# Peptides against a protein of PDB entry 6FBK: the designs that were tried, part 2

Target 1, 90 residues: chain A of PDB entry 6FBK
Amino acid sequence: EDTGVRVELAEEDHGRKSTIALRLWVEDPKKLKGKPKDNGAIEFTFDLEKETPDEVAQEMIESGFFHESDVKIVAKSIRDRVALIQWRRE

## One batch from the design tools (peptide; made by RFdiffusion4, then SolubleMPNN)

Design b1_p8_3_s4 (from b1_p8_3, 4 letters changed)
Fold by OpenDDE base, seed 3:
Structure b1_p8_3_s4 (fold): chain B 90 residues (1-90), chain A 8 residues (1-8)
Amino acid sequence: as target 1 above (90 residues)
Amino acid sequence: SRKFIVTK
């Protein structure tokens, strides 16, 4: 499902590190319940072994990037990209 | 806390 939120690798993945760099941005704001104040991209690292999409999404909300009502859609966007990256590593 | 870098 199209969440309206894009998540991509911010670096080339050689499949050797457990930590990857990601970039997240809103592609279709109509899919979100809240209204993001900024239309920029958010770059961050993600530990494939230790961290979860839900926890990272919560941290983004706490930082003021998204409304709390959109935590699940943001988490899903991260989860879907992370899963894809992990599948490609196999 | 997590570091987020915003790019425009």
Scores: peptide ipSAE 0.725, ipTM 0.936, DockQ to the pose 0.908
Fold by OpenDDE base, seed 1:
Parts: C-alpha cells; sequence; structure tokens
Structure b1_p8_3_s4 (fold): chain B 90 residues (1-90), chain A 8 residues (1-8)
C-alpha cells in the first residue's frame, strides 16, 4: 500500500557498508492518522545488520515526529525502502 | 538517543 511516507537514500549506495543514510518525509499527510510535527525531511543512518524499521520508527515517535498511531505506517515505509536497497545489493 | 537531522 501507499503509506504516504517517502524514504530515499541520502547518499549513493555502493553496497560496501552495513550502515546507510536515509531521508524520510511525508508526501501525503492524509494517509497518516496524526499530524506530523514538521513537514521537513528527516535524515538518519540505518544499520542493515543491527537495526529494525519498527524500532527506528518508535524512536521517531519518541522524538515527536509522528503520533503513536502512525508507528506502523512509518515502520512499513522504512522497511519497504530497506528491502529494496538490500535486493539491489544482491 | 538517535540523531535525526531535519532539513527543509
Amino acid sequence: as target 1 above (90 residues)
Amino acid sequence: SRKFIVTK
């Protein structure tokens, strides 16, 4: 499904590091149950071997970027992009 | 806590 949340690489991926830089932003706020704190893009690193989309999404909630009710949709957005990146590395 | 950088 279209989560309304966009996640892209913030750097070129050479497939050499386990850590990647990502950029996340809301493309369609109507898909979210709550109102995001800001309309800017959030940049962060993600460890492909140690971290999970759900845990990172939870940290975004704790930081106040999204409502608790949207944790799963945010996690899915991250998961889908991470999966795509990993598939391209294979 | 995790570092998040907001860009507008």
Scores: peptide ipSAE 0.725, ipTM 0.936, DockQ to the pose 0.896
Fold by OpenDDE base, seed 2:
Structure b1_p8_3_s4 (fold): chain B 90 residues (1-90), chain A 8 residues (1-8)
Amino acid sequence: as target 1 above (90 residues)
Amino acid sequence: SRKFIVTK
């Protein structure tokens, strides 16, 4: 489902390391319950072996990027992209 | 804390 939050690779993935660079931004703010503090793209690294979308989403909320009510939708956005990346690596 | 880089 379209979460209104887009997540893309911020670098080319050669499938060699467990850490990837991601870029996340809001495409449709109406899909979120809260109002994001910023409309820019958020770049961050994600460890495919050690981290989870839920944990990263929680950290984004703690940093003030999203309302706590949107933790699941943000996590889903990250999860969906990570799943695609992992699938392409197989 | 996690490092987040915001760009507009």
Scores: peptide ipSAE 0.726, ipTM 0.936, DockQ to the pose 0.900
Fold by OpenDDE base, seed 4:
Structure b1_p8_3_s4 (fold): chain B 90 residues (1-90), chain A 8 residues (1-8)
Amino acid sequence: as target 1 above (90 residues)
Amino acid sequence: SRKFIVTK
């Protein structure tokens, strides 16, 4: 399902470390319930072993990037990308 | 307090 939020690797992944750099941005704002604070891309690191998409999404909400009502859709976007990355590593 | 870098 298209969340309208896109997440991509911000670096080449050679599958050597548990931490990866991601870039997230809104591709289709009408998919969100709230209006994003910024229309730029958000770059951040994600620890594949310790962190969860839900927690990172919550932190984005706390930082004011998205409305609280969109935490799940943001989390899903991150989750889907992370899952894909892990799949490619296998 | 996660570090987020915003770009265009």
Scores: peptide ipSAE 0.727, ipTM 0.935, DockQ to the pose 0.871

Design b1_p8_4_s1 (from b1_p8_4 with K6T)
Fold by OpenDDE base, seed 1:
Structure b1_p8_4_s1 (fold): chain B 90 residues (1-90), chain A 8 residues (1-8)
Amino acid sequence: as target 1 above (90 residues)
Amino acid sequence: REFKVTPL
């Protein structure tokens, strides 16, 4: 499923650290139920061993980046990218 | 957490 939200590595991944830098932005706003606060790329770190996409998405909602009704779609976009990164590390 | 917003 295309969430309309893009997530990419903000730095080259050498597969050595448990923490990675990610960049997330809205590619197709009509896929979201609410209107994002801003139209920029959100850069943040993600701990592959300690954190979950859902919790990070919740933090983004709390910070006002997305409407609460879009938490699951945001979490999915993060999850899909994280899974891809993990698969490439194996 | 820290979130840094950058223009697209």
Scores: peptide ipSAE 0.821, ipTM 0.965, DockQ to the pose 0.913
Fold by OpenDDE base, seed 4:
Structure b1_p8_4_s1 (fold): chain B 90 residues (1-90), chain A 8 residues (1-8)
Amino acid sequence: as target 1 above (90 residues)
Amino acid sequence: REFKVTPL
């Protein structure tokens, strides 16, 4: 399902490192329950071996980027992109 | 965690 949140690689993935750079932004704010504080792209690193999408989403909430009611939709957006990246690596 | 925000 389209979460309204876009997540893309912020750098080219050569499939060599366990960490990747991601960029996340709101594409369709109507699908979020709360209003994000800004409309920029959030860039961050993600460790494919040690971290989970849910944990990162929680950290984004704590940082004030999204309302707590939207944590699951944000986490799903990250999870879906990470899965695609993992599948491409194989 | 470090979050870098940039304009779209």
Scores: peptide ipSAE 0.821, ipTM 0.965, DockQ to the pose 0.909
Fold by OpenDDE base, seed 5:
Structure b1_p8_4_s1 (fold): chain B 90 residues (1-90), chain A 8 residues (1-8)
Amino acid sequence: as target 1 above (90 residues)
Amino acid sequence: REFKVTPL
């Protein structure tokens, strides 16, 4: 499902490190229930071995980037990209 | 966690 939230690698992934740099932004605000804080791209690191999409999404909510009602859709967007990255590493 | 915001 298209979450309206886009997540891409912020750096080239050579499959060497357990941590990756990601960039997340809203592509279709109509998919979200709340109004995003801004319209920029959020860059952050993600540990493929220790962290979960839900945890990161919750941290984004706490930071005020998204409304609490959109935590699951944000988490899904991260999950989908992370899964794709993991599949390509196998 | 550190979040860096950049313009689209």
Scores: peptide ipSAE 0.821, ipTM 0.965, DockQ to the pose 0.913
Fold by OpenDDE base, seed 2:
Structure b1_p8_4_s1 (fold): chain B 90 residues (1-90), chain A 8 residues (1-8)
Amino acid sequence: as target 1 above (90 residues)
Amino acid sequence: REFKVTPL
């Protein structure tokens, strides 16, 4: 499903670290219920072993990047990319 | 968490 939110690796993943660098941005704002405050790419690190997409999404909400009603769609976009990365590491 | 925002 197209969430309208794109998440990509901000660096090459050699499958050596549990932490990866991600970049997230809105491709289709119509998919979101709220209006994001920023229209840039958000770069952040994600620990594949210790963190969850939901928790990171919540942090983005609290930081003011997205409306609280969009936490699940943001989390899904992160989850989907993380899953792909983990699958490729196998 | 630190979030770095860059223009698209």
Scores: peptide ipSAE 0.821, ipTM 0.965, DockQ to the pose 0.917

Design b1_p8_4_s3 (from b1_p8_4, 4 letters changed)
Fold by OpenDDE base, seed 4:
Structure b1_p8_4_s3 (fold): chain B 90 residues (1-90), chain A 8 residues (1-8)
Amino acid sequence: as target 1 above (90 residues)
Amino acid sequence: MKFIVTPL
């Protein structure tokens, strides 16, 4: 379902690398328990083979982008996008 | 992990 957190490719994915560039931002803050930083979109590289949505989400929390209570919703948004990207690669 | 923040 809608997490209120949007994740999109920051660049076109040609399915050639194990890494993808992603951009994440809050689209509906009402879906979050905490108040995220209002600094725009967060761009980052995600290694499809080495990293996990939960770990990345946790790093975002530790970086202060989101409240710890929202780690799961952030992770879910990343996971769902990553899964979609991988499905499209096949 | 490195994060880059950009304006919306």
Scores: peptide ipSAE 0.630, ipTM 0.932, DockQ to the pose 0.892
Fold by OpenDDE base, seed 2:
Structure b1_p8_4_s3 (fold): chain B 90 residues (1-90), chain A 8 residues (1-8)
Amino acid sequence: as target 1 above (90 residues)
Amino acid sequence: MKFIVTPL
């Protein structure tokens, strides 16, 4: 499903550590219910063992990057990319 | 969590 939110690795993943560097940005704002405050790429470190897509998405909402009504779509975007990365590690 | 924003 195209969420309109793109998430990519910000660095090469060698599958050696539990943390990965990600970059997230809005590709199609029409897919979001709210209007994002910024239109830049958000870089962050995601701990595969300690963090969840929902919690990270919530933190982005609290930071003002997205409207609260879009927490699920943002979380899904992160989840889908993380799952893909984990599958490739196997 | 720390977020770093870069203009597209």
Scores: peptide ipSAE 0.633, ipTM 0.932, DockQ to the pose 0.928
Fold by OpenDDE base, seed 3:
Structure b1_p8_4_s3 (fold): chain B 90 residues (1-90), chain A 8 residues (1-8)
Amino acid sequence: as target 1 above (90 residues)
Amino acid sequence: MKFIVTPL
């Protein structure tokens, strides 16, 4: 589904590392319950072996990027993108 | 985790 949150690779993925660079931003704020203060892109490294979308989403909320009520939609956005990346690696 | 914010 369209979460209104975009997640893309911030660098080319050659499928060699267990970590990937991602960029996340809000494309449709109407799909979120809260209102993010900033409208920028958040870049971060995601460890495919050690980290989970829910943990990363929670960290973003604790950092003040999103309202706590939107943790699941943010996590889903990350999860869906990570899944696509992993499928493309196979 | 480290986050870097950039303008859209």
Scores: peptide ipSAE 0.630, ipTM 0.932, DockQ to the pose 0.927
Fold by OpenDDE base, seed 1:
Structure b1_p8_4_s3 (fold): chain B 90 residues (1-90), chain A 8 residues (1-8)
Amino acid sequence: as target 1 above (90 residues)
Amino acid sequence: MKFIVTPL
């Protein structure tokens, strides 16, 4: 359940836009199979209508932020946070 | 997708 990867809103969500600003970083690297490229917070815009957590996670892997073996754990982290944000909008 | 990395 605890992915060791934290995802938070990078800006206040007023529920007006289909996009949200997110910030993602590793809190517990021992939860990951590989070593992340760097130790920083990754900020990005997530389109709630067009993008999926899996696709974004894959992009992060391709960008070299995480090892390919951790794509699912990264995707889960994003998915869980996005779900919470969506629930709060309703 | 564009990613911006910032210090923790």
Scores: peptide ipSAE 0.633, ipTM 0.932, DockQ to the pose 0.924

Design b1_p8_4_s4 (from b1_p8_4, 3 letters changed)
Fold by OpenDDE base, seed 1:
Structure b1_p8_4_s4 (fold): chain B 90 residues (1-90), chain A 8 residues (1-8)
Amino acid sequence: as target 1 above (90 residues)
Amino acid sequence: MEFRVTPL
C-alpha cells in the first residue's frame, strides 16, 4: 500500500557496509492520522544488523516527528525500503 | 538514534 511516506537512500549504497544512510519525508500527509512536526526530510543511519523499522519509527515518534498513531505506517515505509535495498544487494 | 532534518 501507499503509505504516503517516502524513504530513499541518502547516499549511494555499495553493499559493503552493514549500515545505510536513509532519508525519510512525508509525500502525502492525508495518509497520516496525525500532523507531522516538520515538513523536511529526516536523515539517519540505519544498521541492517542491529536495528528494526519498528524501533526506528518509535524513536521518530518520541522525537516528535510523527503522531503515535502513525508509528506503524512509518515503520512499514522504512521496512519496505530496507527490504528493497537488501534484495538489490543479493 | 540521531536524526537530522533537511529541507526538501
Scores: peptide ipSAE 0.711, ipTM 0.946, DockQ to the pose 0.905
Fold by OpenDDE base, seed 2:
Structure b1_p8_4_s4 (fold): chain B 90 residues (1-90), chain A 8 residues (1-8)
Amino acid sequence: as target 1 above (90 residues)
Amino acid sequence: MEFRVTPL
């Protein structure tokens, strides 16, 4: 399902590190319940061993990037991309 | 966690 939130690699992934650089942005704001604070791309490092999509999404909410009611949709967007990246590593 | 916002 289209979350309206897009997540992509911010840099090439050679599958050598437990961390990956991601870039997240809103592609379709109508899919979100609240309106995002910024209209840019949020870049961050995701630790595949220590962090979870839900935790990252929660931190984004706390930082004011998204409305609290959109935490799950943001987390799903991250989860789906991370899973895809991990599958490509195999 | 650190977040960096960049223009689209």
Scores: peptide ipSAE 0.715, ipTM 0.947, DockQ to the pose 0.910
Fold by OpenDDE base, seed 3:
Structure b1_p8_4_s4 (fold): chain B 90 residues (1-90), chain A 8 residues (1-8)
Amino acid sequence: as target 1 above (90 residues)
Amino acid sequence: MEFRVTPL
């Protein structure tokens, strides 16, 4: 499903570390209920063993990047990308 | 968590 939110690796993944560098941005704002104030890309490190997409999405909302009503769609975007990366590591 | 915003 197209969430309107893109998540990509910010750097090459060699499959050796438990952390990955990600970049997230809004590709289609119409998919979101709220209206993002910034149109930049959010870069962050995701720990595959300690962090969850829902927690990261919640932190983004608390930081003011997204409206609280969009927490699930943001979390899904992160989850889907992380899962894909992990599948490719296998 | 630390976030960094960069232009698209």
Scores: peptide ipSAE 0.713, ipTM 0.947, DockQ to the pose 0.911
Fold by OpenDDE base, seed 4:
Structure b1_p8_4_s4 (fold): chain B 90 residues (1-90), chain A 8 residues (1-8)
Amino acid sequence: as target 1 above (90 residues)
Amino acid sequence: MEFRVTPL
């Protein structure tokens, strides 16, 4: 399902590091239950071995980027992109 | 975790 939240690589991934640079932003706010903070792209480094989409989403909520009710949709967006990136690394 | 916000 379309989460309305887009997640893309912030830089090229050559599959050499255990970390990846991601950029996340809201494309369709109607898909969210709460109202996003600022309409910008959130850039962050994701450790493929140590971090989880759920934990990252929780931190985004704590930072005030999203409403707590949207933690799962944000986490799913990250998870789906991370999985795709990992599949392409194979 | 560190987050950096940039304009779309």
Scores: peptide ipSAE 0.712, ipTM 0.947, DockQ to the pose 0.918

Design b1_p8_5_s1 (from b1_p8_5, 5 letters changed)
Fold by OpenDDE base, seed 4:
Structure b1_p8_5_s1 (fold): chain B 90 residues (1-90), chain A 8 residues (1-8)
Amino acid sequence: as target 1 above (90 residues)
Amino acid sequence: MKVFKVIK
């Protein structure tokens, strides 16, 4: 289901590295309980072997990008994209 | 600490 948060690859994935570059931004603000700090995009690397969507989302909240009440919706957005990327690598 | 780069 649509979380209102979009996550896409920030670079082409050749399926060779355990790390990928992601870009995350708010597509539908009304889906979030809090107001996001910025309406721009957030770029970050994601280590497929070491990191988890929940932990990364939590760090985004701690950095002030999103309200704590939206951690789960942000994490889900990251998780769903990562899963798709992993499935395409298979 | 995780690095987040803001675009725009």
Scores: peptide ipSAE 0.771, ipTM 0.948, DockQ to the pose 0.839
Fold by OpenDDE base, seed 3:
Parts: structure tokens; sequence; C-alpha cells
Structure b1_p8_5_s1 (fold): chain B 90 residues (1-90), chain A 8 residues (1-8)
């Protein structure tokens, strides 16, 4: 399902580290309930062993990037990309 | 607090 939020690798994944660099941005703001104030991308690391998409999405909201009503759609976007990366490593 | 870098 198209969340309107895109997540991609910010670096090449050699499949060796438990931490990856990700880039997240809003592709279709109509899919979100809140209004993103900036159309820029957010870069961050994600620890495949220690972090969860829901917790990272919550931290983004606390940082003011998204409205609280959009936590699940943001988390889903991260989850879906992380799952793909992990499947490609297998 | 997690670090988020904004790319404009």
Amino acid sequence: as target 1 above (90 residues)
Amino acid sequence: MKVFKVIK
C-alpha cells in the first residue's frame, strides 16, 4: 500500500552491519492527516537489532516532523523498507 | 534522543 511516505537507503548496504543509513521524505502529502511544514528529506541511522519502526516514528513526531495522527503511516513506511532490506540480505 | 538530519 502506498503510504505517501518514501524511505530509501542513504548509503550502499553491503549486508555486514546491523546499522543502516536511511532517508525518508513525503512523496504524497495528501496521504497524511497533518501538514508537513518542510518538503525536505530526513536522514537517520536504523539499528536492525535494537530499534523498531514504531519507536523511530514516535521520535520523529516528538521532534516535530509529523503530526501524532500520522505515526502509524510513518512507522509502516519505515517497516516496509526495513523488511525489504532484510529480505535482500537473506 | 535520536539524531535526525534534514536535507533541504
Scores: peptide ipSAE 0.772, ipTM 0.948, DockQ to the pose 0.869
Fold by OpenDDE base, seed 1:
Structure b1_p8_5_s1 (fold): chain B 90 residues (1-90), chain A 8 residues (1-8)
Amino acid sequence: as target 1 above (90 residues)
Amino acid sequence: MKVFKVIK
């Protein structure tokens, strides 16, 4: 399903590092239950071996970027992009 | 705490 949240690589992925740089932003705010704090993009690293989409999403909520009711939709957005990146590495 | 950078 379309989460209304876009997640893209913030840097070129050479498939060599266990960490990747991601950029996340709201494309369709109507898909979210709460109002995002800002309309900018959030740039962050993601460790493919140590971090999980759900935990990173929870940290975003704690940082005030999203409403707690949107944790699952944010996590799904991250998960879906991470899966695509990993599939392209194989 | 994880670092998040906002790009406007």
Scores: peptide ipSAE 0.769, ipTM 0.947, DockQ to the pose 0.871
Fold by OpenDDE base, seed 2:
Structure b1_p8_5_s1 (fold): chain B 90 residues (1-90), chain A 8 residues (1-8)
Amino acid sequence: as target 1 above (90 residues)
Amino acid sequence: MKVFKVIK
């Protein structure tokens, strides 16, 4: 489902590295329980072998980007995009 | 610590 949070590749993925660059931003803040403090895009690397969407989402919350109540929706947004990227690599 | 870059 539409989480209101969009995640896209920040660079072209050639399927060679275990690390990818992602860009995440809020498209529909009404779908979040909390109010995100920033309306910009968040760019970060994601290690497909070592990191999990839940852990990265938790770190975003601890950094103050999202409310604790939105950890699962943020994690889902990352997970959904990562899954698509991994499927494209197969 | 995870590094997050904000683009406005």
Scores: peptide ipSAE 0.771, ipTM 0.948, DockQ to the pose 0.880

Design b1_p8_5_s3 (from b1_p8_5, 6 letters changed)
Fold by OpenDDE base, seed 1:
Structure b1_p8_5_s3 (fold): chain B 90 residues (1-90), chain A 8 residues (1-8)
Amino acid sequence: as target 1 above (90 residues)
Amino acid sequence: MKKFIVIK
C-alpha cells in the first residue's frame, strides 16, 4: 500500500548503531485525511530497540505535524522503512 | 518529548 508518506535514511546506515536517522515527508497529500501542518521533511532519530513506529507517529501527531486520523498511515510508513533497514542489516 | 527537526 502506497501511504503517500515517504521515509528515508537521513544518514548512511553502517549497521552498527541501534539508532538510525530518518527523514519523513508527504509525497501525496491526497492519501491523508488531514492536512499536514508543513510542507517540509521531518528529521528524527529512531531507536530500533526501544521505539515503535506507532508511538513515534503518535508523538508526531502530538507535535502537530499530522491530523490524529492519520496516525496509522504515518506509523505504517515508518514501519515499512524500518523493516527494510532491518532486513538489510541481516 | 521526542525531538523533530523540520527541513524546508
Scores: peptide ipSAE 0.765, ipTM 0.948, DockQ to the pose 0.869
Fold by OpenDDE base, seed 4:
Parts: C-alpha cells; structure tokens; sequence
Structure b1_p8_5_s3 (fold): chain B 90 residues (1-90), chain A 8 residues (1-8)
C-alpha cells in the first residue's frame, strides 16, 4: 500500500557498508493523519544491522517532524525501502 | 540522539 511517504537512497549503495544514507519526504500529505511541519526532505543515516524502522520513526516524531499518530506509516515507509535495499544486496 | 538534516 502507498504510504504517501517516499524514502530513497541519498547516496549510491555499493553494498560495502552496514550504514546507508536515506532521504525521506511526504509526497501525499492526505495519507497522513497529522500535518508535517516542514515540506522539505529529511536526510539521515540508517544502520542496517543495529537500527529498526520503528525506532527511527519514533525519533522523527520526538524531533517534531510528524504527528505521533503517523509513527506506523513513517516506519512502514522506511521498512519497505530498507527491505528493497537489502534484497538488492543479495 | 539521531541526527536529522532538513533539505529544502
């Protein structure tokens, strides 16, 4: 299902590091329950071995980027992209 | 705390 939240690689992935750079932004704000504060993209690193999409999404909400009711939709967006990256590394 | 950078 389309979350309305897009997550892309911010750098080329050569499959060498456990850490990747990601960029996340809202394409369809109507899919969210809350209104995001900023219309920009959020750039961050993600450790494929140590971090979870749910924990990162929680930290984004604590930072004020999204409403608490949207934690699962944000986490799903990160999870889906991370899964694609991991599958492409195999 | 995780670092988030806003790109506009």
Amino acid sequence: as target 1 above (90 residues)
Amino acid sequence: MKKFIVIK
Scores: peptide ipSAE 0.766, ipTM 0.948, DockQ to the pose 0.873
Fold by OpenDDE base, seed 2:
Structure b1_p8_5_s3 (fold): chain B 90 residues (1-90), chain A 8 residues (1-8)
Amino acid sequence: as target 1 above (90 residues)
Amino acid sequence: MKKFIVIK
């Protein structure tokens, strides 16, 4: 399902670290309920063992990147990419 | 707080 939010690796994943660098940006703002203020990419680390997509999405909202009504769609976009990365590590 | 870096 296309969330309108894209998440990609910001670095090559060699499958050795518990943390990965991710880059997130809005491709289709019409799929969001709120209007994201920034049109840039957001880079951040994600700890595969300690962090959850929902918690990271909440922190993004608290930081003002997205509207609270879009937490689930943002979390889903992170989750979907993280799942793909984890599957590729197997 | 998690660090987010905006790249434009």
Scores: peptide ipSAE 0.767, ipTM 0.948, DockQ to the pose 0.876
Fold by OpenDDE base, seed 3:
Structure b1_p8_5_s3 (fold): chain B 90 residues (1-90), chain A 8 residues (1-8)
Amino acid sequence: as target 1 above (90 residues)
Amino acid sequence: MKKFIVIK
């Protein structure tokens, strides 16, 4: 489903590292319950072995990027992109 | 705390 949140690789994935660079931004704010305060993109690393989409999404909320009611939609957006990256590595 | 960089 279209979450209204887009997640892309911020660097080329050579399939060799357990850590990848991601970029996340709101494409459709109407899909979120909260109002994004900034229309910028968020860049961060994601450890494919140690981190989870839910934990990273929670940290984004604690940092003030999203409302707590949107944790699941943000986590889903990260999860879906990470899954695609992992499938492409196989 | 995880580092997040805002790109505007």
Scores: peptide ipSAE 0.767, ipTM 0.948, DockQ to the pose 0.868

Design b1_p8_5_s4 (from b1_p8_5, 4 letters changed)
Fold by OpenDDE base, seed 5:
Structure b1_p8_5_s4 (fold): chain B 90 residues (1-90), chain A 8 residues (1-8)
Amino acid sequence: as target 1 above (90 residues)
Amino acid sequence: MRVFKVIK
């Protein structure tokens, strides 16, 4: 399902590190309940072994990037991309 | 604290 939030690798993944760099941005703001405060892309590292999409999404809310009502859609966007990356590593 | 970098 298209969340309107896009997540991509911010670096080439050689499948060697447990951490990856991700870039997240809003492609369709109409799918969000709140209005994002910024129009840029957000870059961050994600540890495939230690971190969860839900926790990262919560931290984005705390940082003020998204409204709390959109935590689940943001988390899903991260989860979907992380799953694809993990499946490609197998 | 997580570091978020904004790219514009």
Scores: peptide ipSAE 0.767, ipTM 0.946, DockQ to the pose 0.883
Fold by OpenDDE base, seed 4:
Structure b1_p8_5_s4 (fold): chain B 90 residues (1-90), chain A 8 residues (1-8)
Amino acid sequence: as target 1 above (90 residues)
Amino acid sequence: MRVFKVIK
C-alpha cells in the first residue's frame, strides 16, 4: 500500500558497509493524519544491522517532523525501502 | 541523538 511517504538512497549503495544514507519526504500529504512540519527532504544515516525503522520514525516525531499518529506509516516507508536495499545486496 | 539534515 502507498504510504504517501517516499524514501530513497541519498548515496550510491555499493553493498560494502552496514550504514547507508537515506532521504525521506512526503509525496502525498493526504495519506498522513497530521500535517508535516516541513516540505523538504530529510537526510539521515541508517545502520542496517543495528537500527530499526520504528526507532527512527519515533526519533523523527520527537524532532517534530511528523505527528505521533503517523509513526507507523513513516516506519513502514523506511522499512519497505530498507528491505529493497537488503534484497538487492543479496 | 540522531542527526537529521533538512534539504529544501
Scores: peptide ipSAE 0.767, ipTM 0.946, DockQ to the pose 0.888
Fold by OpenDDE base, seed 3:
Structure b1_p8_5_s4 (fold): chain B 90 residues (1-90), chain A 8 residues (1-8)
Amino acid sequence: as target 1 above (90 residues)
Amino acid sequence: MRVFKVIK
């Protein structure tokens, strides 16, 4: 399902590290309940073994990037990309 | 606090 939020690798994944660099941005703002304040991309690291998409999404909300009502759609976007990355590593 | 880098 298209969340309107896109998540991509910000670096090449050689499958050796538990941590990866990700880039997240709004592709379709109509899918969100809140209004994005900025149209830029957000870069961050994600630990595949220790962190969860929901916690990272919540941290983005607390940082003011998204409205609280959109936490689940943001988390889903991260989760879906992380799952794809992990499947590629197998 | 997590570091978020904004790319414009």
Scores: peptide ipSAE 0.767, ipTM 0.946, DockQ to the pose 0.878
Fold by OpenDDE base, seed 1:
Structure b1_p8_5_s4 (fold): chain B 90 residues (1-90), chain A 8 residues (1-8)
Amino acid sequence: as target 1 above (90 residues)
Amino acid sequence: MRVFKVIK
């Protein structure tokens, strides 16, 4: 499922740290129910051992980046990228 | 509070 939200590494991943830097932005706004405030990339850190995509997505909603109805799609976007990163670390 | 950096 294409979420229309892109998530990429904001740094090179050497597989040494549990914390990684991510960059998230809207690629296809038609996939979202609400309208995001800004048309930019959001950079943040993510702890692969302690944090969850759902909780981070909720924090983005609370910060006003996305509409509450889009929490699931944002969380999925983060989850999908995190899964790829973890699979590459195996 | 989580830190979010906006890049435009």
Scores: peptide ipSAE 0.766, ipTM 0.946, DockQ to the pose 0.888

